# Peptides against a protein of PDB entry 3J47, part 51

Target 1, 121 residues: chain A of PDB entry 3J47
Amino acid sequence: IRLTNQLKSLKGLQSKLKDVVEYLDKVINKELPINHTILGKLQDVFNLLPNLGTPDDDEIDVENHDRINISNNLQKALTVKTNDELMVIYISNLVRSIIAFDDLIENKIQNKKIQEQRVKD
Target 2, 26 residues: chain B of PDB entry 3J47
Amino acid sequence: NAQYHLLVKQGDGLLTKLQKYGAAVR

## One batch from the design tools (peptide; made by RFdiffusion4, then SolubleMPNN)

Design b2_p16_4_s1
Fold by OpenDDE base, seed 4:
Structure b2_p16_4_s1 (fold): chain B 121 residues (1-121), chain C 26 residues (1-26), chain A 16 residues (1-16)
Amino acid sequence: as target 1 above (121 residues)
Amino acid sequence: as target 2 above (26 residues)
Amino acid sequence: SMLEELQKQQKKLQEL
């Protein structure tokens, strides 16, 4: 039950992240108008990401457009990396749950054998 | 991506085996 | 690493 719920939650998160990426790609391609509410929520997600390298103040004139694309690509790469990391955590917890369940099965088998021996004596 | 999907598939395979063992011990 | 720990757990599961 608990592990299945975690898997379902992770799959739900993955689907939602995919939908966000697809939406962003459509906005970038000008297929959809920019939704400020969605952008605000994405900005909040990005603000929760550790500040990857604000280049220091000095060089004024690098066109804002390339920086936005690099930042979006970096944030996308970070989102993918975070998703991959969460998946590794999930699989690790899955494996731990499998080992614990195997131990429970073995304990049940042993208890059954002990009970069968006590009935024969 | 492919390695990730492979790892997920392996985890799902292990979970399925565990479910079969759990059903056999019931 | 987390990947190494996962591999170690998979190996442990195969040994059971």
Scores: peptide ipSAE 0.367, ipTM 0.872, DockQ to the pose 0.058
Fold by OpenDDE base, seed 3:
Structure b2_p16_4_s1 (fold): chain B 121 residues (1-121), chain C 26 residues (1-26), chain A 16 residues (1-16)
Amino acid sequence: as target 1 above (121 residues)
Amino acid sequence: as target 2 above (26 residues)
Amino acid sequence: SMLEELQKQQKKLQEL
């Protein structure tokens, strides 16, 4: 239940992020007018995100390059950490499924042995 | 990465053994 | 048993 809800929330976030990217591409291509309300909400999301280094096309001073490298390293480290945590959860679920299947097989073997004994009596 | 792939490969090997055992018990 | 080794791996994975 908890993992399924997290996965559903992550998929919902991914879908919304894709819709935002598609909207931004249409705005960049001048296919759609800039919606200030969408831009304001997007700015709020970017302000809440630890600086995901989208270099605005402005003059990258050498000091900003080091901050961008640190931010990219932090984002990469957070992505790696999240991937490692998801991996641990995946393996834990795999192991639980294997244990449950082993118990099911053992129960089936025992039931067959009991039936074979009843046919010999 | 390499330790991850090794662990996944071990899990897949165990799953394959378990599937063979389940098929033999059916 | 294979079951015991799987339980041991699960415990090791919970400690990470």
Scores: peptide ipSAE 0.379, ipTM 0.875, DockQ to the pose 0.067
Fold by OpenDDE base, seed 2:
Structure b2_p16_4_s1 (fold): chain B 121 residues (1-121), chain C 26 residues (1-26), chain A 16 residues (1-16)
Amino acid sequence: as target 1 above (121 residues)
Amino acid sequence: as target 2 above (26 residues)
Amino acid sequence: SMLEELQKQQKKLQEL
């Protein structure tokens, strides 16, 4: 149950992210007008992402382009890291579920053997 | 990537063994 | 046992 819910939530998030990318591509290609409400919500999501690219206030003079590229690369690296961690957690929970199922099967076999012995007595 | 694929393949092998065991206990 | 092998894999996964 918990694992299935986590997978469903992750698939839902993936679908939502795909819809956002498709929307952004349509806006970039000028196929759709920019929806300011969607853009505002996306900006809020980006603002809630840890500003991985706030260099401390001291280096004012590095060109805005290099900062944006570094921030995007760092966000991508953290997204990949988070995905890898979530996958490790998923596999760990899968293995735990397999172990618990093996224990349940072993308990069922033992109970069956005990019942067969009681019928022979 | 390669270690991850190896881990997934090992997990699939365990799932297959567990399915066979679950079918034998039915 | 199959259970011991699963536990060993779980431990290996926790070390990653």
Scores: peptide ipSAE 0.392, ipTM 0.878, DockQ to the pose 0.086
Fold by OpenDDE base, seed 5:
Structure b2_p16_4_s1 (fold): chain B 121 residues (1-121), chain C 26 residues (1-26), chain A 16 residues (1-16)
Amino acid sequence: as target 1 above (121 residues)
Amino acid sequence: as target 2 above (26 residues)
Amino acid sequence: SMLEELQKQQKKLQEL
């Protein structure tokens, strides 16, 4: 139950993130008007991502495009790393749950065998 | 993405087998 | 490594 609920929540988050990406792609392609409220919430989400490089304020001219690409690559790399870590944690918890359940089943089988032997004596 | 979905599907298959085994031991 | 731990868990899961 608890693991299934966590998996369902993670799948729900993944679906919502996909919907946000699809929305952003439509805004970038000028298919939809820029919604300032949605952009503000997205900016808040990005600000909750570890600030990978405040550009020092003083050289604002011309290099911004390559720095945005580097920041996007680093954010992407961190997102991939986080996904891999979450996957490892998920599998770890799954395996631990399986082992604990197997041990419980084996204990029940042994208890039944002991009861059957006591009834034959 | 595809590898992650495959891994999740394998995990769900194992959980289903465990549930069947737990029901057979009841 | 994290990948090695993942492979070890996958192997344990296949042995069950």
Scores: peptide ipSAE 0.337, ipTM 0.863, DockQ to the pose 0.061

Design b2_p16_4_s2
Fold by OpenDDE base, seed 4:
Structure b2_p16_4_s2 (fold): chain B 121 residues (1-121), chain C 26 residues (1-26), chain A 16 residues (1-16)
Amino acid sequence: as target 1 above (121 residues)
Amino acid sequence: as target 2 above (26 residues)
Amino acid sequence: SSLEELRKQQKELQNL
């Protein structure tokens, strides 16, 4: 039962990661704004990943050591992949923030020009 | 890892610049 | 003065 739940959770995580990648591609293509909910969920997953690598103190049978190492390596690989995805999200947010800020500056410049024209008329 | 840290550092540099501009526009 | 500062900031942002 626990292994099946772990596999289901891992498959769910893999599906979510795929959805995030697809979302990130749309964000990179400037088609959609960054979803803060997706970002928050990714951060939560990342914060929980270190806790998945703590073996519960159940008995050290030597056959579990290779499985634990494989699980830890997989978790580490997933952590690296998640970090890369979070970085892409972060960069995308930065680019959007820069564009939005440029638009705000332009709007302020235009508003000042309009005010200066109205004062001269 | 090194490329990752470089990209993060570049992003942080851009964020810091953006924050400075944001503060200057206020 | 304030409009020139905004233009300077815009140019500086474009050079990022």
Scores: peptide ipSAE 0.345, ipTM 0.881, DockQ to the pose 0.068
Fold by OpenDDE base, seed 2:
Structure b2_p16_4_s2 (fold): chain B 121 residues (1-121), chain C 26 residues (1-26), chain A 16 residues (1-16)
Amino acid sequence: as target 1 above (121 residues)
Amino acid sequence: as target 2 above (26 residues)
Amino acid sequence: SSLEELRKQQKELQNL
């Protein structure tokens, strides 16, 4: 149940992210006018994303281009880390399900042996 | 990537053993 | 044996 809900939520997020990318591509290609309300919500989402580029207050005049590249690299690193964590959780739940199934089989075998012994007495 | 594929392969091997065991207990 | 290996793998995954 929990894993299925997480997978459904992740698929929903992926679909929404795809729709946003497709919208942005249409805006870049001048096929659609910029919807300011959608852009504002996207800006809010980007502002709620941990500022992947607060360099500590060291006044290094790194040109805006380098800041964007650093932010993109850190966003990619966090995405990879999150994906790895989700994979670990998935495998852990798979292993737990396997253990629970093995314990169920062992319990069924023991119960069958006890029933066979009671029929022989 | 390689460690992940190894871990998935180990999980699949265990799942296959469990399926065989579950079939033998039926 | 196989159950014990699975429990060991589960502990190893929790320690990562």
Scores: peptide ipSAE 0.432, ipTM 0.886, DockQ to the pose 0.074
Fold by OpenDDE base, seed 1:
Structure b2_p16_4_s2 (fold): chain B 121 residues (1-121), chain C 26 residues (1-26), chain A 16 residues (1-16)
Amino acid sequence: as target 1 above (121 residues)
Amino acid sequence: as target 2 above (26 residues)
Amino acid sequence: SSLEELRKQQKELQNL
């Protein structure tokens, strides 16, 4: 039961990570704004990662030590991957903020030109 | 780790510049 | 002058 639940949780995490990557690709392609809810869920995954590696204390067999080390290495690799994804999100947000600001400046320039024309008429 | 922190620092610098321009446009 | 400042800011933003 526990192993099946761990595998199901890992598959669920993998699916969520795939969904985040797909969302990030849409964000990079300027199709959608960044959703803060996805960032919050990703942070929650990070906070849960240390807890996913708690084997129940009871069976200290030597074969478990190698499995624990492999699990810890996988968790570390997943943590690095998720950090890279968060970085891409952050850059994408910055780029969008710059674009939105450029549009704001252009709109203000246009509004001033319209006002200057109205004063000359 | 170091490359990540450098990228974040560069992004924060850009955000600060963007904020200064936003204030000057208002 | 205010329109020139906005154009300057736009150019500076494009150079970021």
Scores: peptide ipSAE 0.309, ipTM 0.869, DockQ to the pose 0.062
Fold by OpenDDE base, seed 5:
Structure b2_p16_4_s2 (fold): chain B 121 residues (1-121), chain C 26 residues (1-26), chain A 16 residues (1-16)
Amino acid sequence: as target 1 above (121 residues)
Amino acid sequence: as target 2 above (26 residues)
Amino acid sequence: SSLEELRKQQKELQNL
């Protein structure tokens, strides 16, 4: 039962990660805005991942060490992949914030030029 | 990883420049 | 310009 639930949770996480990648690709392509709710749910899933890696200290058959190492390597690989995805999101948000701020500065410069022209007329 | 950190550092540098420019336009 | 550097970063992000 516990292993089946872990496998279902892992499959669910993999599906969610795929959905996030597809969402990120759409965001990069400017087809959709960044959804912070998806990011929050991913962070919650990752905060729960350390809790999925503790099977209780029951029978250490040597075959479980390779499965635990594969699970830990997969979890580490998934953590690295998600860190990379989070970094892409962070950079995308930073870039969008910089563009928005640049546009705001340009608007202020234009407004100042309009005011200076009105004072000269 | 290293390429992302470089991109983040470049983005932070641009943000800092933009903040300085925004302060000068005030 | 900072805007051109920003556009370069967007292109670099799309190439990752």
Scores: peptide ipSAE 0.457, ipTM 0.887, DockQ to the pose 0.056

Design b2_p16_4_s3
Fold by OpenDDE base, seed 1:
Structure b2_p16_4_s3 (fold): chain B 121 residues (1-121), chain C 26 residues (1-26), chain A 16 residues (1-16)
Amino acid sequence: as target 1 above (121 residues)
Amino acid sequence: as target 2 above (26 residues)
Amino acid sequence: SMLELLQQQQKELQKL
């Protein structure tokens, strides 16, 4: 039950993320008007991403364009890293549940053998 | 992406085999 | 045997 719910939640999150990407692509292509409420929620999600750039205040003169590209690349790299970590956690939980289910099956087999022996005595 | 989908598919296959085994023991 | 393999995979995943 808990694993099935986690898998459903992950699939739901993946579907929702895909819908957000498709929405952003349509907005970039000017096919849909920008919904400010959706953009605000997306900005909140990006602001909840750990701001890895505390720029130490002291270098005033590196071209603003290169800094924005580096920050975007870092955010992308972190998103990929987070996705990989979530994948490892998912597989680990799946393996743990497979082991627990195997142990449950073995315990049930042993209990049946004990009952069959008691009926023969 | 492709390796992830393959790994998830393998995990689902193992879970299905375990479910069949658990049903056969019942 | 299969249970031991799964337990080994779980230990490797915990080390990563």
Scores: peptide ipSAE 0.351, ipTM 0.859, DockQ to the pose 0.074
Fold by OpenDDE base, seed 4:
Structure b2_p16_4_s3 (fold): chain B 121 residues (1-121), chain C 26 residues (1-26), chain A 16 residues (1-16)
Amino acid sequence: as target 1 above (121 residues)
Amino acid sequence: as target 2 above (26 residues)
Amino acid sequence: SMLELLQQQQKELQKL
């Protein structure tokens, strides 16, 4: 139940992110007018993302290109880390489900053996 | 990505085997 | 047992 809900939530997030990318691509290609309300909501989402690029205040004038690469690398690293953590949790829950199922089967086998012994007595 | 998909596929395969075993013990 | 192996795998996964 918890794992299926997490997978459903993750799939829902992935679908929404895909829709956002498709929308941004259409805006870049000038296929759709810039909707300021959607851009404002996207900006709010980006503002809720961990601030990946506060430069320490002291170095003015490293070219904007390196900052974008560092922020993208950190965002990618955080995304990969989160994906790996979710994967470990998924596998752990899968193993727990297998153990619980094995215990259920063993209990059922034992109950059958006890019933067979009672019928022989 | 490929390793993740392989791991998920292996997990699904194990779950399917377990489900078959549970159905056979039922 | 197969159960002990699965429990060991769960302990290893918890250490990661």
Scores: peptide ipSAE 0.380, ipTM 0.871, DockQ to the pose 0.069
Fold by OpenDDE base, seed 5:
Structure b2_p16_4_s3 (fold): chain B 121 residues (1-121), chain C 26 residues (1-26), chain A 16 residues (1-16)
Amino acid sequence: as target 1 above (121 residues)
Amino acid sequence: as target 2 above (26 residues)
Amino acid sequence: SMLELLQQQQKELQKL
């Protein structure tokens, strides 16, 4: 139940992120007007992402394109790291569930053996 | 992505085997 | 035992 709910929540988040990307692509392509309220909320989400792109103050002259690529690479690296961490948590929870289930099975086997011995006495 | 899906599938397979074993011990 | 192997894997996963 708990693991299934976490997977469902993660899938829901993934679907929602995909919808946001599709919306942003439509806005970039000028297919939809820019909604300032949606952009403000997206900016808040990006601001809650660790600001990996404080440019060191000194070199103003590197074209905005390279800074966007570096920011995208850092964001991608964080996304990969987060995915790996979530995978480790998932595997850990799976192993814990397996161990707990194995212990339950062993306890049931032992209880059956004790009952069978009591019937033979 | 593909490796993650494979790991999830393997985990689901193990859970299914455990459920079958638990049902046989009932 | 299979249980000991699973416990060992859980300890390794906690170190990562």
Scores: peptide ipSAE 0.355, ipTM 0.861, DockQ to the pose 0.066
Fold by OpenDDE base, seed 3:
Structure b2_p16_4_s3 (fold): chain B 121 residues (1-121), chain C 26 residues (1-26), chain A 16 residues (1-16)
Amino acid sequence: as target 1 above (121 residues)
Amino acid sequence: as target 2 above (26 residues)
Amino acid sequence: SMLELLQQQQKELQKL
């Protein structure tokens, strides 16, 4: 349940991010006028995200390149950490499923042995 | 990455063995 | 048993 909800939330976020990228591409291509309300909400999302290095097209000072590299390294480290945590949860669920299946097999073997004993009897 | 793929491959190998055992007990 | 090994792996994974 929790993992499925996290996956659903992540897929929902990914879909929304894709819609935003498609919107931004249409704005860049001058196919759509800039919607200030959408841009304001995007700015709020970007301000809440730890500076995901969109290089603002303005003055790349060498200090900003090091900060962008540090931010990209932090984002990459957070992504790797999240991936490792999800991996641990996945393996734990796989192990639980394996244990439950082993117990089911053992119960079936025992039930067959009991039936074979009753027929002899 | 490589350790992840190794762990997943080992898990899939165990799952396949369990499926074969479950099919033999049926 | 194989079951005990899997239970031990589950306990190790819970410690990470």
Scores: peptide ipSAE 0.376, ipTM 0.872, DockQ to the pose 0.065

Design b2_p16_4_s4
Fold by OpenDDE base, seed 4:
Structure b2_p16_4_s4 (fold): chain B 121 residues (1-121), chain C 26 residues (1-26), chain A 16 residues (1-16)
Amino acid sequence: as target 1 above (121 residues)
Amino acid sequence: as target 2 above (26 residues)
Amino acid sequence: SALEELQRQQEELKAL
């Protein structure tokens, strides 16, 4: 039961991660705005990931050690994948911010030119 | 790992430039 | 001028 629930949760996370990737691809393609709620939820998932760095010395038999190592490797791989996705989101946000600032600069330059023309007239 | 850090560093550089532009537009 | 600085920044942004 517990293992099945963990596997179900992991599959749910994988599906969610796929949806995030698909969303990110649309964001990269400028089809959709970045959803900060997705980013926040993804960060929450990271914060809820157990620190995979210390096997607590629970005397669990050698057969469980391989399963724990596989689960830890999978969780590490998921953490890396999710970090990569967060990075793509970050870059996409950065690019959008740059474009928005470029537009703001251009608008400010235009407004200043219009004001200078009005003062000369 | 190294490519990731390079990409983050490039992003941080762009962010710093963006902040400078934002400060100059203010 | 503040306009020249803004233009310089816009050019610097385009050069990224």
Scores: peptide ipSAE 0.296, ipTM 0.866, DockQ to the pose 0.068
Fold by OpenDDE base, seed 1:
Structure b2_p16_4_s4 (fold): chain B 121 residues (1-121), chain C 26 residues (1-26), chain A 16 residues (1-16)
Amino acid sequence: as target 1 above (121 residues)
Amino acid sequence: as target 2 above (26 residues)
Amino acid sequence: SALEELQRQQEELKAL
């Protein structure tokens, strides 16, 4: 029962991680706006990931130690990959904010020119 | 890690400049 | 000038 529940929880976590990656891809592709709350929760998950690899002090057979080390290395690599994805999203958002601001400036300049012309007429 | 932090710091600097300009344009 | 500087920074960020 406990092992089956752990496996189910792990599968659920894997599914949720896949959904997160899919969400991040949609945000990169401009299909969805950035949700800062989701990004904050993802960052919290990654900050907790180093602690997720602590096996409870159950007797780790030597054969399981190598598998656990491989799993921990894979999890670390996945963490790095997701940090890189978050970085790309952050940069993409910065660029979008800059573009939106440039458009705002241009609109304001145009509005001022229109007002100045109306005062001269 | 270090490159990531540098990039984030540069981005934050740009955001700050953007905010200052937005306030000056208002 | 402030718009031009912002555009320059955006281009620099895209070039990275």
Scores: peptide ipSAE 0.352, ipTM 0.874, DockQ to the pose 0.073
Fold by OpenDDE base, seed 3:
Structure b2_p16_4_s4 (fold): chain B 121 residues (1-121), chain C 26 residues (1-26), chain A 16 residues (1-16)
Amino acid sequence: as target 1 above (121 residues)
Amino acid sequence: as target 2 above (26 residues)
Amino acid sequence: SALEELQRQQEELKAL
């Protein structure tokens, strides 16, 4: 029962990670806007992941130390991967904001040139 | 962690420059 | 120009 639940949770996590990567790729490709609600739910899942992988501190038999270290390394690797994905989203939003601002500046410069021409005529 | 914080700081610096330029173009 | 500086920063960000 415990091993089957862990395997089911791991499969669920793997499916969720795949859905997140696919969403991130669509956001990078400008096909979808960034959904802050999806990002918040992702952060919540990752904040809960340490709690799903911590065996209750009350049954630390010394023989499980290698399994705890492997679980902690996997959790750390998953956390790093997620931080990288969140960082790519943040950078993509920043780049989009810069492009939108660049377009606004160019429009303002063009409008100013048109006004200066109208004053000279 | 340190590289992530560095990249976030760089992004915030860029956003601040963007805001200053927007205020100068108004 | 400040526009060119913004474009340079965008290119640097795309190169990362």
Scores: peptide ipSAE 0.329, ipTM 0.871, DockQ to the pose 0.064
Fold by OpenDDE base, seed 2:
Structure b2_p16_4_s4 (fold): chain B 121 residues (1-121), chain C 26 residues (1-26), chain A 16 residues (1-16)
Amino acid sequence: as target 1 above (121 residues)
Amino acid sequence: as target 2 above (26 residues)
Amino acid sequence: SALEELQRQQEELKAL
């Protein structure tokens, strides 16, 4: 149950992220008009991402384009790292659940053998 | 990506074996 | 590493 819910949540997140990418690609290709409401919600999501490249407000000098690219690369690297960590945790929990189920099956087999022996005695 | 799909496929294989074993013990 | 621990768990599960 818990693992299945985590997998379902991860699949749901993956589907939503795919839909967002497909939407952004269509907007970039000028196939769809920019929906300001969707863009605002995406902007809120990006603003909730740790802005690991806010330089202190004191150097608003025009060189921000390269800093924005570096910040985007850092955010991407952190997103990839977080995804990899979540994946490892997920697989680890899957393996633990499999081992625990195997132990439960073995315990049931042993209990069945004990019960069969008690009926023969 | 390819390694991820391989890991998922291995996990699914183990889950399938476990499900077969659980069905044989029932 | 987390990857090494995962690999260890996979090997343990194969040995059962």
Scores: peptide ipSAE 0.379, ipTM 0.873, DockQ to the pose 0.062

Design b2_p16_5_s1 (from b2_p16_5, 11 letters changed)
Fold by OpenDDE base, seed 4:
Structure b2_p16_5_s1 (fold): chain B 121 residues (1-121), chain C 26 residues (1-26), chain A 16 residues (1-16)
Amino acid sequence: as target 1 above (121 residues)
Amino acid sequence: as target 2 above (26 residues)
Amino acid sequence: LEEEIEKMKKLLEELK
């Protein structure tokens, strides 16, 4: 029962990571807006990942332990990769927000200059 | 990890500069 | 990933 639940949880995590990557690619390609709620939930999943690798102590045969360790290391590597992808997207969004804000400021400065010229005429 | 945190900090620093500039233009 | 990080660094330098 516990192994089946761990495999099901791992498959669920793999599916979720795939959905995340697909979502992230769509956000990079400007096909979808960034959903902050999805990003926050992903960060929470990453913060909980150290806890997903702790087998609570009970009786797993040494041959299963090596396969579980390899699976946990692969899952950790996939997790690090997904974290790096999330980070690139976070920065990309931050930079886009910065550019949009800079353009807004420049537009306000130009509008203020136009108003100051109209008051002098 | 460290390079990423540096990049995030640089982005946050730029955002803070833009916020200050936007407040000065208001 | 590294190439995308480098593009982001370049964009951050253009905004300074």
Scores: peptide ipSAE 0.342, ipTM 0.861, DockQ to the pose 0.045
Fold by OpenDDE base, seed 3:
Structure b2_p16_5_s1 (fold): chain B 121 residues (1-121), chain C 26 residues (1-26), chain A 16 residues (1-16)
Amino acid sequence: as target 1 above (121 residues)
Amino acid sequence: as target 2 above (26 residues)
Amino acid sequence: LEEEIEKMKKLLEELK
């Protein structure tokens, strides 16, 4: 139950992230007008992200390209770190499921051997 | 990336062996 | 990352 709920939540998050990326690509390509309601929700998500260097409004043109690259590199590094942590958790849960299934198979073999002995007596 | 894919492939190989064993014991 | 992988390996060994 808990693992199935976590997998469902992660799948829902992945679908939402894909929809956000597809929306951002359409906005960048000027295929859709900026939907202020979606942009507001995206801003709320970005405000809940630990401040990825919003530059204070006073040095906007040359230092921002390096800061945007540093912010994108930091966001990419945080995304890679989070993906690696989720990956380790996934492998650990997979190995636990494998061990539990192996024990269940061994218990079923033992029960079958006990039944075959009772039919020979 | 490559080491991760290798580890996932090893996990899938174990899962497949375990599924074959579970089907043979049923 | 490496330390977290090592903690998870130890937690997997305790569950065997």
Scores: peptide ipSAE 0.297, ipTM 0.847, DockQ to the pose 0.039
Fold by OpenDDE base, seed 5:
Structure b2_p16_5_s1 (fold): chain B 121 residues (1-121), chain C 26 residues (1-26), chain A 16 residues (1-16)
Amino acid sequence: as target 1 above (121 residues)
Amino acid sequence: as target 2 above (26 residues)
Amino acid sequence: LEEEIEKMKKLLEELK
């Protein structure tokens, strides 16, 4: 029963990770807007991933343990890669928002200066 | 994790400074 | 990926 639940959870995680990568590729390609709700749920999943890695229960064959460790290491590496890609997207959006806001501030300053000159003439 | 949280916190700090500057220019 | 993060860090430092 426990092994079947772990395998089902791992398959569910793999499917979700694939859906995330596909969503990220669509966002990178500008096919879809960045959904902050998906990003937040992903961050929550990644923060919970360290807690999914407690192998506290005895007695399963050494050959299954190595394949599970390789699969967990590959999934952990894909997880780190996906977290890095998400971080780049987050920073890219932050920088774009900062630049757009700086341009808006400069435009407002220029408009105020032009209005002050017109009131003095 | 820690470096990511530090980077996010720095980005949020810059965004907050920018919001304060935009409010002062209004 | 790391190089792109470093470019974005430099841009954030120039905006300080």
Scores: peptide ipSAE 0.320, ipTM 0.852, DockQ to the pose 0.047
Fold by OpenDDE base, seed 2:
Order: C-alpha cells, then structure tokens, then sequence
Structure b2_p16_5_s1 (fold): chain B 121 residues (1-121), chain C 26 residues (1-26), chain A 16 residues (1-16)
C-alpha cells in the first residue's frame, strides 16, 4: 500500500511536469497565450529551486543574455542531476520495501506452518 | 529517457508480483 | 550515478 502510493505519486508528478514542459513549449512557440497564473506558479517553483547563480542584484545591466543562458544551463544540469538522484533514492526505497515485504511473507508462512503442526499434535 | 522508462516498468512489474504474492498469503 | 543504476539493475534481476 505505502509503496504503491509513493509510485503513483511519483508517476503523477512526472506526468504533471511533462504537461508543464509541453505548455511552456506551446507558449514559447506562440501557439498559446501566456497564462500569468501558470507563469506565477512556475516562478514560485523556480524560486523554491536552489538559486544557483542569481548574480547579486548589483549588475542589472545588458550583459544578461549570455549569463542568463549559462545560469539556465547550470540550473538545468543541477535539476537533471537532482532528478536522477531522486530516482535512484526512489528505486532504492522500492527495492528495500520489496525485500521487507518478502521477509514479512516468509515469516507469515512459517508462522502458519508452526500453527498447523501444533494443531496436528 | 528509454532506460529510465524500462527501469520504472521493471519496478512496476516487481511491485505487481509482490502484490499478487501478498494477496495469496492472506 | 550510472554505476549505482547498474547495481540496482543487478539487484532487481536477482529478485526476479
């Protein structure tokens, strides 16, 4: 039950993240109007990401395009790395839960066999 | 991407086997 | 990361 719920939640998050990417691509391609409410929520998500390379607020002048691209590439690389690490942790927890469940089942089978022997004696 | 989906699919397969076994032992 | 994924694949195969 708990593990199945975690897997379902992760699949739901992955689907939702895909829908967000598809929406952003449509907005970039001007296929859909910019929804300010969706952009605000995305901005909140980006603000919760570790601010890897916010230049200190003191150089808001015109060189920003290349630095923004480098910062976006670094943030993307770190987001991918974090996603891969979270995936490994998830699979590790899945395997541990499988082993613990197998041990629980074996213990239940052994306990049942012991009870069946005690009823025959 | 493809290896990730394969790994997730294998994990789902094991989870399904485990659920069937847990139901058979109940 | 790749090495850890390979360890997990091996563990999943042993569990099959």
Amino acid sequence: as target 1 above (121 residues)
Amino acid sequence: as target 2 above (26 residues)
Amino acid sequence: LEEEIEKMKKLLEELK
Scores: peptide ipSAE 0.309, ipTM 0.852, DockQ to the pose 0.068

